# Designs tried in a protein design run: peptides against a protein of PDB entry 6UG1. Part 221

Target 1, 304 residues: chain A of PDB entry 6UG1
Amino acid sequence: SNEERKRRKYFHMLYLVCLMVHGFIRNEWINSKRLSRKLSNLVPEKVFELLHPQKDEELPLRSTRKLLDGLKKCMELWQKHWKITKKYDNVGLYMRTWKEIEMSANNKRKFKTLKRSDFLRAVSKGHGDPDISVQGFVAMLRACNVNARLIMSCQPPDFTNMKIDTSLNGNNAYKDMVKYPIFWCEVWDKFSKKWITVDPVNLKTIEQVRLHSKLAPKGVACCERNMLRYVIAYDRKYGCRDVTRRYAQWMNSKVRKRRITKDDFGEKWFRKVITALHHRKRTKIDDYEDQYFFQRDESEGIPD
Target 2, 301 residues: chain A of PDB entry 6UG1 as posed
Amino acid sequence: SNEERKRRKYFHMLYLVCLMVHGFIRNEWINSKRLSRKLSNLVPEKVFELLHPQKDEELPLRSTRKLLDGLKKCMELWQKHWKITKKYDNEGLYMRTWKEIEMSANNKRKFKTLKRSDFLRAVSKGHGDPDISVQGFVAMLRACNVNARLIMSCQPPDFTNMKIDTSLNAYKDMVKYPIFWCEVWDKFSKKWITVDPVNLKTIEQVRLHSKLAPKGVACCERNMLRYVIAYDRKYGCRDVTRRYAQWMNSKVRKRRITKDDFGEKWFRKVITALHHRKRTKIDDYEDQYFFRRDESEGIPD

## One batch from the design tools (peptide; made by RFdiffusion4, then SolubleMPNN)

Design b2_p26_6_s4 (from b2_p26_6, 12 letters changed)
Fold by OpenDDE base, seed 2:
Order: C-alpha cells, then sequence, then structure tokens
Structure b2_p26_6_s4 (fold): chain B 304 residues (1-304), chain A 26 residues (1-26)
C-alpha cells in the first residue's frame, strides 16, 4: 500500500539516524586519552616517522609512498595486536530484511549494548568483532597523530524493497555478508590532498580511490545485507561528512534511487542530520574533498 | 506526506537531544 511505503521510509529514516548516532558515539569512544596512550606504544619510532614523512619538494609522491608504507606496517602491527576476531551476533550492523525487523519487534530480546568501558577493554586486549577492530585501528592511528577518520557504511533497511522477504539461506548468507566491511578507515594524505582508504581487518587493503573501491559491495548475494548507500565519515575533531560519492561508482544512476535523498524533502532532512552530527568548523581538507566529489559527479554525468 | 515529514523532524530533534544529553554526561 501507499501507507506501507510511507511507514518503510519513516522506519528507514529512524534507523539511519540511529546508525549515524552509533557511529558518532564509537568515534568519541576511540578518542579516549587512556586508549590513545596504550595504542601509541604499539607503533615503533621508525613506523611513526613513515607516518609523518617530510614533504619531498621535488616529488611529493615519495612522501605519499612513505605514508602508504607506514600505513601498511601499521596494519601488520594491528594484526599482531588483534588476537581474537569474534563473529558478529546475528548480522551485526549489516542490513536487516523487513521480515527480520518485524520478527525482532515481536521478540523482546534485550540487545546487549556494549558499554564504553567494555569497548575500551576489548580494543586494548585485541578481542572483539571486526567493527571493534577497525575502530581500534583508527584509534591507534589517531594516537600516532595521524588524521584518521572512522568510516561507516550505514545499512538501514531498504525502503525501496516492497517484496515479501524470502528466507535468506542462513550459513552462506554470513560469508557473503562479511565479504565487504561496514567499518573502515580513511587517512588524510597532506601531500596528494586526498583521503587514503584503509581496510585493516576484512580485505586488509590500502587504496587511493579514483573511480571505484574494492570496499564497494559487488554481486547480488553480497548486496543483500551490504548495500552501499550512506558512507559516513567521522573525524578526530567530531566532524561528520557524507563520503558516499568516493565509494559509489554510480551515485547518480544507481545509489541515489536507494537513498532518502532521492527527493527534496529527504535531501533537506539528511542534511539536517549531517549538520547536527558535525561538531567542527569547515577546513581546507573539506574544500579539497568537496572539489573531488564535484569532479566525480561531473565525470559520471546525469543519467539519461 | 506532511505527517511523515513532521514525524521525521520530531524524531530527529529527539535523537539529537538524546545525543546532546549523552555528550554532557561524559
Amino acid sequence: as target 1 above (304 residues)
Amino acid sequence: DEELKKKAEELLEKLLKELEEYLKEK
């Protein structure tokens, strides 16, 4: 019905804000001074120097290469620190079906909310799910004075899906679900004036995203629970930015149709959410990022 | 559409207030 479409849009909006607030809270937790002091000790001086290369005036690319090598070594150090990767409880923060939401509303299961103290202990011991591991990696980079962002691919239920959910086949569904991350890292490259994408846990990759990312879900099975629609960046100064354009090859033709921002109301509403979660002044880094997004929009064109 | 709009704005305001309260408790 038209009413069910409205209800699903509303529930999608509510769920999206809850996810974005969750990302904000986790971003605050990883700014813990106590955690920072502990995680800085994981990074040797030689690796710290690679993270902070001098500007090569002849070839700025040499400085970027040092930073990339430093980030690679940080991923290796993080793998040594991280002892236990737990499976997600159910689907974690991956996309739920409408049927799963309806069934969960009927089942008064108290979700065990992870407390800040338990999170900090988990990161400190190297024991937790992949999301906690990524968040801890961002904390380690921030402890080394790296301008690292926490990235969250928000997975609200698909309000465009009006089909009755067929039962997702359980066991194969988990492998396909976790094939691509929900959380990752971005690092500011001050030399190239670009964000470097880092997945320290899942794909264990470092990318300088131009047109496409390896972190963008591909294939029907992977997209059932991980649909790239809302990629939100949380920085060390409590900035909040929509960075979906970086990871979406087909933002205008495909991704926009599945976002609340497909209409003027949804765009204005989503802008209010971003503004409310953005607790810092604009910087030149935001200008370079917006210029990159503009160039990507022009290069994609308007879909015919 | 206006009712959906109003409910979505009211929920945003509520969640933002809850977030501000959560930030003040720290």
Scores: peptide ipSAE 0.058, ipTM 0.717, DockQ to the pose 0.866
Fold by OpenDDE base, seed 4:
Structure b2_p26_6_s4 (fold): chain B 304 residues (1-304), chain A 26 residues (1-26)
Amino acid sequence: as target 1 above (304 residues)
Amino acid sequence: DEELKKKAEELLEKLLKELEEYLKEK
């Protein structure tokens, strides 16, 4: 019905804000000075120097290569620190079906929300789910004075799915779900004037994204619980930015149709949410990023 | 549509207020 469409749109908006607020809260938690002091000790001086290379005036690419090598070594150090990776409880922050939402509303399941103290302990001990591990990796890079962002791929229920039964069938549902991450890292490369994508936990990859990312879900089964729609970046200064354009090859033709921002009302509303979560002034880094997004929009073209 | 708009704005305001309260407790 038209009413059910409105209900699903509203519930999607609600769920999206809750996810974005969750990302903001986790981003604040990883700014803990106590955690920073502990995690800085995981990074040897030689690796710290690679994270902060001098500018090579002859070949600036050499400086980027040192940074990339430093980030690779940080991923290796993080794997040594992280002792226990827990499975997600149920689907974690991956996308729920409408049926799962309706069934969960009837079940007063007390979601044990992880407290700040428990999160900081989990990161410090290297014991938690993959999301906590990624968040801790961002904290370690920030402890090394690296301009690292926490990235969250927000997975609200698909308001464009109007099927009554949205049950997912299949024994591999968890494996397909966790094939691509929900959280990852971005690091500012001051030499190339670009964000470097780092997945330290899931794919264990570093990318300089041009047109497409390995972190973008591919295949029907993987997209059932992980649809690239709202990739939100949280920086160390409490900046909040939509960076979906980096990871979406087909933003205009495919991704926009699955976003609340498909209409003017949804665009204005989503902009209000971003603005409310953005607690810093604009910087020249934001200018370079917006210029890159503009070039990506022009290169994709307007879908016919 | 107006009712959905109003509910979405009220919800945003509520969640922002809850976030502000959460930030003050720290």
Scores: peptide ipSAE 0.062, ipTM 0.725, DockQ to the pose 0.845
Fold by OpenDDE base, seed 3:
Structure b2_p26_6_s4 (fold): chain B 304 residues (1-304), chain A 26 residues (1-26)
Amino acid sequence: as target 1 above (304 residues)
Amino acid sequence: DEELKKKAEELLEKLLKELEEYLKEK
């Protein structure tokens, strides 16, 4: 019905704001001074020097290569620190079906939200789910004065899906779900004027995204619970930015159709949400990023 | 359409207020 379409659109908007606020809160928690002091001790001086290379005036690419080597060594150090990777409870922050939402409304299960103290203890011990592990990795880089962002791929229910959702079958569904991450890291390269993508936990990869990312879900089974629609970046200064354009190969032709921002009302509403979560002034880094997004929009073209 | 707009704005204002309260308690 038209009413059910409106209900699903509203519920998608509500769920999206709750996810974006969750990302903001986790980004505050990883700025803990107590956690920072503990995690800085995991990084030896020689690796710290690679994270902060001098500018090579002759060949700036040499400085970028040192930073990339430092980030690789930080991923290796993080794997040694992390002792226990827990499975997600049910689907974690992956996308739920409309049927699962309707069934959960009948079950008054109080989901116990992880407290800040428990999160900080989990990161410090190296015990937790993959999201906690990624968030802790961002905290370690920030403890080393690296300009690292927490990235969140927000997975609200698909308001464009009007089908009656069949229950997703069994054990293979979890493997397909976790094939691609929900949380990752970005690091600012001051030499190339670009963000470097880092997945320290799932794919264990460092990427300089040009046209497509390895972190973008591919295939029907993987896209059932992980649809690239809202990739939100949270920086150390409480900046909040939509960075979906980096990771979406087909932003204009495919991704936009599944976003609330497909219409003028949804665009204005989503801008209000981003503005409300953005607690810093604009910087030259934002100018370089917006220029990159503009070039990506021009290179994709407008879909006919 | 207007009712959905109003409900979406009221929800945003409520969540922002709850976030501000959460940040003041720390």
Scores: peptide ipSAE 0.060, ipTM 0.723, DockQ to the pose 0.862
Fold by OpenDDE base, seed 1:
Structure b2_p26_6_s4 (fold): chain B 304 residues (1-304), chain A 26 residues (1-26)
Amino acid sequence: as target 1 above (304 residues)
Amino acid sequence: DEELKKKAEELLEKLLKELEEYLKEK
């Protein structure tokens, strides 16, 4: 019905704001001074120096290579720190079906909201789910004075799915769901004027995204619970930015059709959400990023 | 559509207020 379409659109908007607020809160928690002091001790001086290379005026690429080597070593150090990777409870922050949402409304399952103290303890001990692990990795880089962002791929229910029964065929193995991450890291390369993508936990990869990312879900089974639509970046200064354009190869042709921003109302509403979560002044880093997004938009073209 | 719009704005304002309160308590 038209009313069910409206209900699903509204519920998608509500769920999206809750996810974006969750990302903001986790980004604040990883700025903990107590956690920072503990995590800085995991990084030896030689690795710290690689994270902060001098500018090579002759070949700036040498400085980027040092930073990349430093980030690789930080991933290795983080793997040594992290002792226990817990499975997600149910689907974690992956996408729920409409049927699962309706069934969960009847079951007041006390979502044990992880408290700040429990999160900080989990990160400090190296015990938790993959999301806590990624968030802790971002905290470690920030503790080393690296300009690292927490990235969240927000997975609200698909308001464009109007099927009555959206039950996933029971074969959507936990393995297919977790094949691609929901949280990852970006690091600012001051030499190349680009963000470096880092997945320290899932794919254990570092990439300089040009046209496509390895972190973008591919294949039907993976996309059922992980649809790339809202990739939100949270920086150390409480900046909030939509970085979906980096990871979406087909932003205009495919991704936009699945976003609330497909219409003018949804665009204005989503801009209000981003603005409300953005607690810093614009910087020259934002200018370089917006220029990159513009070039990526022009290079994709308008879908016919 | 206007009712959905209004409810979405009211909910956003509520969640933002709750977030601001949560940030002041820290």
Scores: peptide ipSAE 0.062, ipTM 0.724, DockQ to the pose 0.855

Design b2_p26_7_s1 (from b2_p26_7, 16 letters changed)
Fold by OpenDDE base, seed 4:
Structure b2_p26_7_s1 (fold): chain B 304 residues (1-304), chain A 26 residues (1-26)
Amino acid sequence: as target 1 above (304 residues)
Amino acid sequence: DLIKKAQEELEKVLKEFKEYLEKEMK
């Protein structure tokens, strides 16, 4: 019905806000001074120097290569720190089906919300789910004075899916679900004036995204619970930015159709949510990023 | 508190959204 379409759209919007708030709260938690002091001790001086290379005036690419090597070594150090990777309870923050949502509404499941103290302890011990691990990695880079962002791929239920039964019966459902991450890191490269993408936990990869990311879900089974629609960046100064354009090859032709921002009302509403979570002034880094997004929109063109 | 400020701004967004829902469901 038209009513059910409206209900799913509105539930998607509410769920998206809750996910974005979750990312904001986790971003605040990883700014803990106590955690920062503890995590800085994991990074030896030689690796710290690689994270902060001098500008090579002859070949700025040499400075970027040092930063990339420093980030690789930080990933290796993080793997040594992280002792226990817990599986997600149920589907974690991956996308739920409409049937799962309806069934969960009837079951007053007391979601055990992780407290700040428990999170800080988990990161400090190296015990937790992949999301906690990524968040801790961002905290370690921030402890080394690296301009690192927490990235969250928000997975609200698909309001464009109007099927009544959306149950996923696949035996490999968990493996396909966790094939691509929900959380990752971005690091500002001051030499190239670009964000570097870092997945320290899932794919264990570093990339400089041009047109395509390895972190973008591919294949039907992987996209059932992980659909690239809302990639939100949280920085150390409590900035909040939509960075979906970096990771979406087909933003205009495919991704936009599955976002609340497909219409003017949804665009205005989503901008209000971003503004409510954005607590810093604009910087030159934001200008370079917006210029990159503009160039990517022009290069994609208008879908035929 | 930054979280409190973010919460207050989100409560405004949710209020406006609720008011919109009430208009669209009439």
Scores: peptide ipSAE 0.143, ipTM 0.760, DockQ to the pose 0.696
Fold by OpenDDE base, seed 1:
Structure b2_p26_7_s1 (fold): chain B 304 residues (1-304), chain A 26 residues (1-26)
Amino acid sequence: as target 1 above (304 residues)
Amino acid sequence: DLIKKAQEELEKVLKEFKEYLEKEMK
């Protein structure tokens, strides 16, 4: 019905806000001074120097290469620190089906919300789910004075899916679900004026995204619980930005159709949500990023 | 507290959204 379509759209919007707030809260937690002091000790001086290379005036690419090497070594150090990767409870922050939502509404299961103290302890011990691990990695880079962002791929239920039964086949569903991350890191390269993408936990990759990312879900089974729609960046100064354009190869042709921002009302609403979560002034970094997004939009073209 | 400020701003967004819902569901 038209009513059910409206209900799903609105539930999607509320769920999206809750996810974006979760990302914001986790971004505050990883700015903990106590955690920062502990995590800075994981990074030896030689790696710190690689994270902060001098500007090579002859070949700026040499400075970028040092930064990339530093980030690789930080990823290796983080793997040594992280002792226990827990499985997600159910689907974690991956996308639920409408059926799962309806069934869960009847079960007032108190979601055990992880407290700040428990999160800080988990990161400090190296024990937790992949999301906690990625968030801790961002905290470690921030402890080393790196301009690292927490990235969250928000997975609200698909309001464009009007199927009554969206039962997912149970076999291998977890493996397909966790094939691609929900959280990752971006690091500002001051030399190339670009964000470097870092997945320290899942794919264990560092990339400079040009046209497509390795972190973008591919294949039907993986996309059932992980659709690239809302990739939100949280920086160390409490900036909040939509960075979906970086990771979406087909933003205009495919991704936009699955977003609330497909219509003017949804665009205005989503912009208000971003603004409410954005607590810093605009910087030159934002200008370079917006220029990159503009170029990416032009290069995709308008879908016929 | 930045979280408190963000929460207050989000509550405004959610209120406006609720008011919109109440108009569109009539």
Scores: peptide ipSAE 0.136, ipTM 0.756, DockQ to the pose 0.657
Fold by OpenDDE base, seed 3:
Structure b2_p26_7_s1 (fold): chain B 304 residues (1-304), chain A 26 residues (1-26)
Amino acid sequence: as target 1 above (304 residues)
Amino acid sequence: DLIKKAQEELEKVLKEFKEYLEKEMK
């Protein structure tokens, strides 16, 4: 019905705000001074020097290579620190079906929200789910004065799916779900004027995204619970930015059709949500990033 | 319009949430 379409659109919007607020809260928690002091001790001086190379005026690429080497060593150090990776409870922050939402509304299960103290303890001990691990990795880089962002791929239910959801089959569904991450890291490269993508936990990869990312979900089974639609970046100064354009190869032709921003009303609303979560002034880093997004939009073209 | 009413409620929630964050960040 037209009413059900409106209900699903509204529920998608509310769910998206809740996810974006969750990312904001986790970004605040990883700025803990107590956690920073503990995590800085995991990084040897030689690795710290690689994270902060001098600018090579002859070949800036040499400085970028040192930074990449430092980030690789930080991923190795983080894997040694992390002792226990817990499975997600149910689907974690991956996408739920509409049927699962309706069934959950009938079950008054009090979800125990993780407290800040429990999160800080989990990161310090190296015990938690993959999301906590990624968030802790961002905290470690920030403790080393690296300009690292927390990235969140927000997975609200698909308001464009009006089909009756079939039950997703059990054991293989979890493996397909966790094949691609929901949280990752970006690091600012001051030499190339670009963000470096770092997945320290899932794919254990570092990439300089040009046209496509390895973190973008591919295949029907993986996209059932992980659709790249809203990739939100949270920086150390409480900036909030939509960085979906970096990770979407087909932003204009495919991704936009599944976003609330497909119409002018949704675009204006979503900009208000971003603005409400953005607590810093604009910087030259934002100018370089917006220029990169513009070039990516021109290169993709407008779909006919 | 249900969408307009929902937007107004969300704006109130976002305002209250912003005010809460401004208090917690002091």
Scores: peptide ipSAE 0.030, ipTM 0.618, DockQ to the pose 0.041
Fold by OpenDDE base, seed 2:
Structure b2_p26_7_s1 (fold): chain B 304 residues (1-304), chain A 26 residues (1-26)
Amino acid sequence: as target 1 above (304 residues)
Amino acid sequence: DLIKKAQEELEKVLKEFKEYLEKEMK
């Protein structure tokens, strides 16, 4: 019905806000001074120097290469620190079906909310799910004075899916679900004036995204619980930015149709949500990023 | 309109959340 469509749209919006708030809270937790002091000790001086290369005036690419090597070594150090990767309870923060939401509303299952103290302990010990591990990696980079962002791919239920029964096939679903991450890292490269994408846990990859990312879900099975729609960046100064354009090859033709921002009402609303979570002044880094997004929009063109 | 009511509720929630964050970040 038209009413059910409106209900699903509204529920999608509320769920999206809750996810974005969750990302904000985790971003605050990883700014813990006590955690920072512990995690900085994981990074030896030689790796710290690679993270902070001198600007090569002749060839800025040499400085970027040092930073990339430093980030690679940080991923290796992080893997040594991280002792236990726990499976997600159920689907974690991956996308739920409408049926699963309806069933969960009927079953008053007390979700165990992880407390700040438990999170900080988990990161410090190297014991937790992949999301906690990524968040801890961002904390380690921030402890080394690296401008690292926490990235969250928000997975609200698909309000464009009006099918009643989307029974996802259960057993193969977990492997396909976790094939691509929900959380990752971005690092500012001051030499190239670009964000470097770092997945320290899942794909264990570093990339300089141009047109496509390895982190963008591919294939029907992987996209059932991980649809690239809302990729939100949380920085060390409590900035909040939509960075979906970086990871979406087909933002205008495919991704936009599945976002609340497909209409003017949704766009205005989503802008208010971003503004409510954005607690810093604009910087030149934001200007470079917006220029990159503009160039990507022009290069994609308007879908025919 | 259900969408308008939903917007008003979300705006209220966002306002309250913003005020909370401004208090906790100080």
Scores: peptide ipSAE 0.032, ipTM 0.621, DockQ to the pose 0.042

